Peptides against a protein of PDB entry 9IZ0. Designs and how they scored, part 64

Target 1, 345 residues: chain A of PDB entry 9IZ0
Amino acid sequence: ITCLGSNGHTYKQLVKGGNDDLRQDAVMEQVFEQVNGFLRSYRKTSQRNLSMRTYKVIPLALKTGVIEWVQDTIPLGEYLDSAHKVYHPKEWSLSTCRKLIAEKQMEDLETRLKVYDLVCRHYRPVFRHFFLESYADPVQWFTTQTNYARSTAVASVLGHVLGLGDRHGQNILIDKTSGEVIHIDLGIAFEQGKKLPVPECVPFRLTRDVVDGMGITGVEGVFRRCMEFTLETLRREEDSLLSVLEVLRYDPLFSWLISPLRRMKKQKMQLENFNQPESGNITTDASRDPKIQRNNVSGESEAERAILKVRQKLSSTLSVEASVGELIRIAQDPSYLALMFCGWS

## One batch from the design tools (peptide; made by RFdiffusion4, then SolubleMPNN)

Design b1_p12_1_s3 (from b1_p12_1, 8 letters changed)
Fold by OpenDDE base, seed 5:
Structure b1_p12_1_s3 (fold): chain B 345 residues (1-345), chain A 12 residues (1-12)
Amino acid sequence: as target 1 above (345 residues)
Amino acid sequence: GLRLKEIEELLK
């Protein structure tokens, strides 16, 4: 829909109806706004304008809401597929790579590593070209690449701490104006991504293309330092962050668990992304949601477990540098990336 | 593009 604001500006909004519970997105955006408050209050993060990019989500009912349409954005996965065809026309298609990884998904780690390595040799990174194509001015190029590395660092720390799942290339938007990342479809949080048919094994998305966008320094530049400053801020504000999450524990509308329906939908989307997009409008008749009386007791126990995991991730047992170093290592480890749905790009 | 059979031979 397009709404006319009281200021005379037109705002494009996405009305989502159907099976997507926008309440989780709205709650995660509220958590990001609070974290952005902490990032603004701390000198090391405020001096760098570190923030999680947010978008407005207004839940209207249990499964309907209005989402802000983020203008001047492109999905990371859409850019990468397009750019790969231009810069590497002799390499494998994304569909070929996906097929090979899927065909070996039930094999041992050694076999999956061999397939992952083979895919990586036939599908090289291209995301550096986003900045080179979009910004002819060297100052704009450097600024936007820096903004990308900064925003990716914030999103990586927050994504790890909050256990944000389903971080595929279609759920990460790139702002074409600023170079910043915008995470969308926040419906898988608090490590519920480990309950997907293809479990998420990495703390955040740090694939070869995500790193290629950081330029020649890769992770060892702005990215690592901004992760460290973000984690230092979150450790300092641990009690404040946990207090925000405790408010959500008592929200009867918030679900700490992935619904079976959402899990099946995400599974289907994963499988359909292997087959050509048949534009079949499968109007899944929304009528038979069984009234599963969500035992309130089970939700509270899951919220408590989620909050405990957040506290554990904020532990000062390791230095900020050691903790960030280990997160970066795991996020780039082929032994984890080879297990992912799309770990090569 | 490499045929699927050629890839299967490289994975053996």
Scores: peptide ipSAE 0.000, ipTM 0.378, DockQ to the pose 0.040
Fold by OpenDDE base, seed 2:
Structure b1_p12_1_s3 (fold): chain B 345 residues (1-345), chain A 12 residues (1-12)
Amino acid sequence: as target 1 above (345 residues)
Amino acid sequence: GLRLKEIEELLK
């Protein structure tokens, strides 16, 4: 839809209908705005303009709402698929890579690592080309690549702390003007990604293409230091952040659990990404509400467990540098990435 | 289209 603003400007907005609970997105955006307040208050983060890029979400009803259309953006996965065909036309297709990983999903870790390595050798990173193509001016190139590394660092720390899941290339937008990342579809939080058919094993997305976009230094320098400053700010503001999350504990509309419908939709999307789209309109009549025994794990017990995990992730037991170092290590570990749906890109 | 004012009132 197009909305006319009170300022006379027209804004494009995405009306999202269906099974997605936009209240989850709206709540996570509110948490990000509070975190952005903490980042602005702390000198080390404020001097670098560190922020989680946000977008407006307006839940209108159960599973319907209006999302701000972020102008001048592209999904990371869309850019990478296009760029890979241009820069590496003799390498394997994304569909071939997905198929090989899928065919071996039930095999042992050693076999899955061999397949992951094989895929990685035939599907090389290209995301550095985004900056080289889009920014001919060296100052603009350096600025936008720096903004990308900064915004990715903030999103990586915050995504780990809040346990954001479903961080695939279609849920990460790149702002073509600033180089900043914008995370969308925030309805998998508090480690509910571990309950997906393919469990999420990494703290955040730090695949080879995500690193290639950081330029010659990779994770070293801007990215690592901005993760450290972000985590230092969140540790300082632990009580403030936990107080924000405690308010959500009492929101009867907030779901601390992944909905069965969202889990089934993700399972179907994973299966459909394995099958070439035969154009069969299988209208899966979503009317069969399976009596999934709601094990009476009270929503309160899951909220308490989620908040406890956030507190544990903010623990000062390790230095900021040691904690960030371990997060970067785990996020790049082939033993985890080989188990993921698209860990190579 | 929704008026931005109606949207701003829903966000308050």
Scores: peptide ipSAE 0.000, ipTM 0.337, DockQ to the pose 0.020
Fold by OpenDDE base, seed 1:
Structure b1_p12_1_s3 (fold): chain B 345 residues (1-345), chain A 12 residues (1-12)
Amino acid sequence: as target 1 above (345 residues)
Amino acid sequence: GLRLKEIEELLK
């Protein structure tokens, strides 16, 4: 929709209707705005203009809301699929790679690593071309690539600390003007991604294409340093961040648990990628819903566990450099990426 | 070419 603002300007907005609860997104955007306050208050982060890119979310009902239309953006996954066809036309299709990883999903780690390596050899990184294509001026190229590395570093630290899940290439937008990343669909937070049919096992998305976009230094330089400064800021503001999260503990509209509907939707999307339409009437008798004993873990007990886990991630037991080094290592580890739905790009 | 100072300011 297009709305006329009180300032006389027209704003394009996305009306999201259906099964997605925008209240989770709205709450996470409020947390990001508070964190952006901390990043602006600290010299090391403010000098670098470090921020999580935010967008306005107005929840209207349980399943309906208005989202700010982020102009001049593209989903990372859409760019990568298109660019891979251009730069590597003889390599495997994204559908072939997805099929091979999915077919081996129930196999042992050794088999999954072999399949992941095979997919990686037949689907090479291309994301560096985003900056080379979009920015003919060397200053703009360098500035936008730097903005990308900075923005990705902030999002990686925040994504880890807040336990953001579902960080696939369609949930990460690239701003074509600034090179910054914009994370969308924030309804899987506080490690609820570990409860998906394919459990998330990386702290944030740091796949080969995410690294290829950082340029010749990869993770070494702007990205690593900006992760360190961001984590240093969040450790300094731990009590302030925890106080923001404690407000959410008492928000009756915030769900600390993944919605069963959202879990089922993700499960169905994973299964639909397996089913070629064999027209077989497999009446999967829906009667064998395993009574997962709802252990009455009150929503309050899950909030307390989530806040405790955030505090543990902000622990000063390790140096900032050691903590960031370990996060970068885990996020790039083939033993974790091979377990992901799309860890190769 | 970006002057070393401009690179250092962007890398700051």
Scores: peptide ipSAE 0.017, ipTM 0.405, DockQ to the pose 0.013; fails the geometry check
Fold by OpenDDE base, seed 3:
Structure b1_p12_1_s3 (fold): chain B 345 residues (1-345), chain A 12 residues (1-12)
Amino acid sequence: as target 1 above (345 residues)
Amino acid sequence: GLRLKEIEELLK
């Protein structure tokens, strides 16, 4: 829809309806706005303009709302799919890579690592070209690449701490003006991504293309330092962040668990991402209803467990540098990436 | 189209 502002500006809005609870997205955006307050208050983060990019979500009913249309953006996955065809036209198609990973999904870790390595050798990173193509001026190129690394660092720390899931290339937008990342579809949080049919086993998305966008220094430049400053800020503001999350504990409309319907929808999307129709009749008999153990865990007990996990992730037991170092290591570990549906890009 | 005032009141 198109809305006319009180300021006379026209805003494009996305109306989302159906089974998606936009209240989850709206609550997560409110948490990000509070965190952005903490990042502005702390000298090390404010001097770098560190923030999570937010968008407005207005829940109108239980499963219907209006989402801000983020202008001048492209989904990361859409860019990567297009750029890979341009820069590496002799490499494997995305469909070929997905098929090969899917065919070996039930194999052991050693076999899956060999397949992941094979896919990686035939599907090379291209995301550096986003910055090289879009910004001919060296100062603009450096500024936008720096903004990308900064925004990705903030999103990576927040994504880990809040346990954000479903961070596929269609749920990460790139701002074509600033180079910043915008995370969308926030309804898989508090580690509920581990309950997906293909479990999310990384703390945040740090695939080869995500790293390639950081330029020649990769993770060892602006990204690592900005993760450290962000985590230091969140550790300092632990009580403030936990107080914001405690308000959600008593909110009867906030779901700490992934809904069965959302899980089934994400399952279909994961399966469809494997089953892009090249004409092979793989009748995957969808009849194996995985016995969804309805753990009748009270929503309060799941909220308490989620808040406890946030507190544990903010623990000062390890230095900020050691904690960030371990997160970066795990997020790039082939032993985790090889287990995911799209860990190569 | 929703008027932005109604949206601004829903966001307050």
Scores: peptide ipSAE 0.000, ipTM 0.330, DockQ to the pose 0.019

Design b1_p12_1_s4 (from b1_p12_1, 9 letters changed)
Fold by OpenDDE base, seed 4:
Structure b1_p12_1_s4 (fold): chain B 345 residues (1-345), chain A 12 residues (1-12)
Amino acid sequence: as target 1 above (345 residues)
Amino acid sequence: GNRLKLLKELLE
């Protein structure tokens, strides 16, 4: 829809209907706005204008709402798929890579690592080209690449701390004007991504293409330093952040658990992304209703575990530098990336 | 604050 604002400007908005509960997204956006308050209050983060990019989410009804249309954006995955075809036309298609990874999903780590490495050799990073193509002016190029590295650093720390899942390339938008990342579809949080059919094993998305967008320094420099400043801010504001999360514990509308429907939808999307429609009528009799043992783990016990896990991630047991170093290491580790649905790009 | 309120008021 397009809405005319009281200021005479037209605003595109996405009406999302269906099975997705936008209340989760709205709550996570509220948490990000609070964190943006902390980032503005702390000198090291404020001086760098560090923020999590947010968008407006208005839940209207159960599973229906309005989302701000983030103008001048592209999904990271859409750009990468297009750019790979342009810059590496002799390399494997994204569908070929997905198929090969899928075929080995049930195999041992060694086999999965071999296939991941094979895919990586036939699908090289291209995300540097986004900045080179989009910004002919060297100052704009440098500014937007810097903004990308900064926003990715903030999103990486927050994504880790809040346990954001489902961080695939379609859920990460790139702002074509600023170079900043916008994370969307926030309904998998508090490590519920580990409950997906393909468990998320990385703290945040730091794939080869995500790193390639940071330019020649990769993770070393702007990204690492901005992660450190962000984590330092969050550790300083631990009690404030935990207090915000405690309010959500008592919100009857907030779900600390991935909904069965959302899990099934993500499972189906994962499977459909493996099945290119060869038109074969495989009537898979989906009649095996897995008896979801409703372990009535009280929503309270899941909230408590989630908050405890946030507190543990904010622990000062390791230095900020050591913690960030370990997060960067894990996020780039082939042994984790090979286990992911799309860890190569 | 005012835009969210106005959008809510337009959708209610």
Scores: peptide ipSAE 0.000, ipTM 0.339, DockQ to the pose 0.020
Fold by OpenDDE base, seed 3:
Structure b1_p12_1_s4 (fold): chain B 345 residues (1-345), chain A 12 residues (1-12)
Amino acid sequence: as target 1 above (345 residues)
Amino acid sequence: GNRLKLLKELLE
């Protein structure tokens, strides 16, 4: 839909309906706005304009709402698929790579690592080209690449701390004007991604293409330092952040658990990413929503467990540098990426 | 009250 604002501007908006609960997205956006307040208050983060890019979510009903259409964006996956065909036309297709990994999904870790390494040799990163294509001016190129590395660092720390899942290339938008990342579809949080059919074992998305977009310094430049400053800010504001999350503990409308329906949908999408798109119009008549009695008692216990995990991730037991170093290491570890590649592509 | 304030802050 297109809405005319009271300011005379037209706003394109996405109406989302059906089985997706936009209340989770709206709540996570509110948490990001609070975190952006903390990032503005701290000198090391404010001097770098560190923020999580937010978008407006208005839940209208239990399963219907309006989402802001983020203008001048492209999904990371859509860009990568197009760019790979242009820059590496002799390499394997994404479908070939997905097929080879899928054929080995039931094999041991060693076999899966060999196939992942083979795929990596035949499917090289291209995301550097986003910045090179879009910005002919060296100052704009450098500024935009810096904004990308900064926004990715903030999103990576927040994604880890809040346990954001389902961070595939379609759920990460790139702003074509600023180079900043916008995370969308926030309905898998508090480590519920580990409950997916392909478990999410990395703290955040730090694939070869995500790193390639950071330029020649990769993770060791702006990205690492901005992760450190973000984590330092969140540790200082731990009590404030936990107080925001405690309000959600008592929200009877907030779901700390992935819904069985959402789990099944994500399972189908993960399986469909393994199978070639045969054009089968599966009209899933999803009419019979079984009245899952939300046992309130189970929700409170899962909320308490989620908040405890957030507190544990903010622990000062390790230095900020050591904590960020370990997160970056795990997020890039082939032993995790080889297990997740098809589920996150 | 907070939802209406949030809606107002979202609409402003």
Scores: peptide ipSAE 0.000, ipTM 0.324, DockQ to the pose 0.019
Fold by OpenDDE base, seed 2:
Structure b1_p12_1_s4 (fold): chain B 345 residues (1-345), chain A 12 residues (1-12)
Amino acid sequence: as target 1 above (345 residues)
Amino acid sequence: GNRLKLLKELLE
């Protein structure tokens, strides 16, 4: 839809209908706005303009709402598929890579690592080209690549701390003007990604293409330092962040658990992305909404466990540098990436 | 596929 604002400007908006609860997205965006307050208050993060990019979400009902159209953006996965065809036209297609990984999904870790390495050799990173193509001016190129590394660092720390799942290339937008990342579809949080049919075992997305976009330094320099400053800020504001999450504990509309329906939908989308070429209209006849008797008792225990895990991730037992170093290591570990749906790009 | 198609149909 297109809305005329009271300021006389025209705004595109996305009307989302179906089976996705937009209240989860709206609540996570509110948490990000609070965290952005902490990042602005702390000198080390404020001096670098560190923030989680947010978008407006207006839930209208349980399964319907309006989402802000983030102008001048592209999904990371859409750019990477297009750029790979241009820069590496002799390498394997994304569909070939997905098929080979899927065919080995039930095999042992050693076999899955061998196929992952094989795919990686025939599907090389291209995301550096986004910055080289989009920004002819060297100052603008350097600024936008720096903004990408900064925004990815903030999103990586927050994604780990809040246990954000479903971080595939279609749920990460790139702002073509600033180079910043925008995370969308926030309905898998608090480590519920581990309950997907293909469990998410990485703390955040740090695939080869995500690193390639950081330029010659990769994870070393701007990205690592901005992760450190972000984690330092969140550790200082631990009580403030936990207080925000405690408000959500008492929100009867918030879902601490992935719904069986959402799990099945993600499973179906994973299986279909393995088997079908691009164009299949998935009419999910999800007409049978079983009245999920929310056993309230299970929801409170899951909220308490989620908050406890957030507190554990903010623990000062390890230095900020050691904690960030371990997160970066795990996020790039082939033993985890080979188990994912698209860990090679 | 469908979310990208819906996003593409709204970009067009």
Scores: peptide ipSAE 0.000, ipTM 0.295, DockQ to the pose 0.055
Fold by OpenDDE base, seed 5:
Structure b1_p12_1_s4 (fold): chain B 345 residues (1-345), chain A 12 residues (1-12)
Amino acid sequence: as target 1 above (345 residues)
Amino acid sequence: GNRLKLLKELLE
């Protein structure tokens, strides 16, 4: 829908109806705004304008809401698929790469690593071209690449701490004006991504293309330093962050668990992306809501476990530098990446 | 109603 604001501006909004609970997205956006407050208050993060890019989510009902349409964005996965065809027309298609990884999904780690390495040799990173194409001015190019590395660093720390899952290339938007990342579809949080049919085993998305967008310094430049400053801020504000999450523990509308329906939908999307490329408007007749007796006791115990995991991730047992170093290592480790869903590349 | 209002106020 398009709404005319009281200020005379026209706002495009996405009305989302169906089985996706927008309340989780709205709550995660509130947590991000609170974290953005901490990032603004701390000198090291404020001086770099570190923030999580947010988008507006208004839940109207249990399964209906209005989402801000983030203008001038492109999904990372959409850009990468198009750019690989342009810059590497002799390399393998994304569909070929996904198929090869998928065919080995049930095999041992050694076999999966060999296929992952093979795919990596036939599908090289291209995301550096986003900045080179979009910004002819060297100052704009450097500024937008810096904004990308900064926003990716903030999102990586927050994504790890809050256990944000389902970080495939369609759930990460790139702002074509600022170069910043916008994370969407926040309905898998607090490590519920580990409960997917193919468990998420990396702390955040740091694929070869995500690194290629950081330029020649890769992770060792702006990205690492901004992760360190973000984690230092979150450790300082641990009690404030945990207090925000405790309010959600008592929110009867918040679900700390991935719904069985959402799990099944993700499983189906994982399977369908293997078989048919094109056109099926599957009108799934969503009419039979099984009466999920939400045992209230299970939700509170999951909230407590989620908060405890957040506290553990904010632990000062390791230095900020050591913690960030380990997160960056794990997020790029082929032994973890080869275990991910075939669409994770 | 109040949560939608707070969310609207957070969105305004």
Scores: peptide ipSAE 0.000, ipTM 0.322, DockQ to the pose 0.021

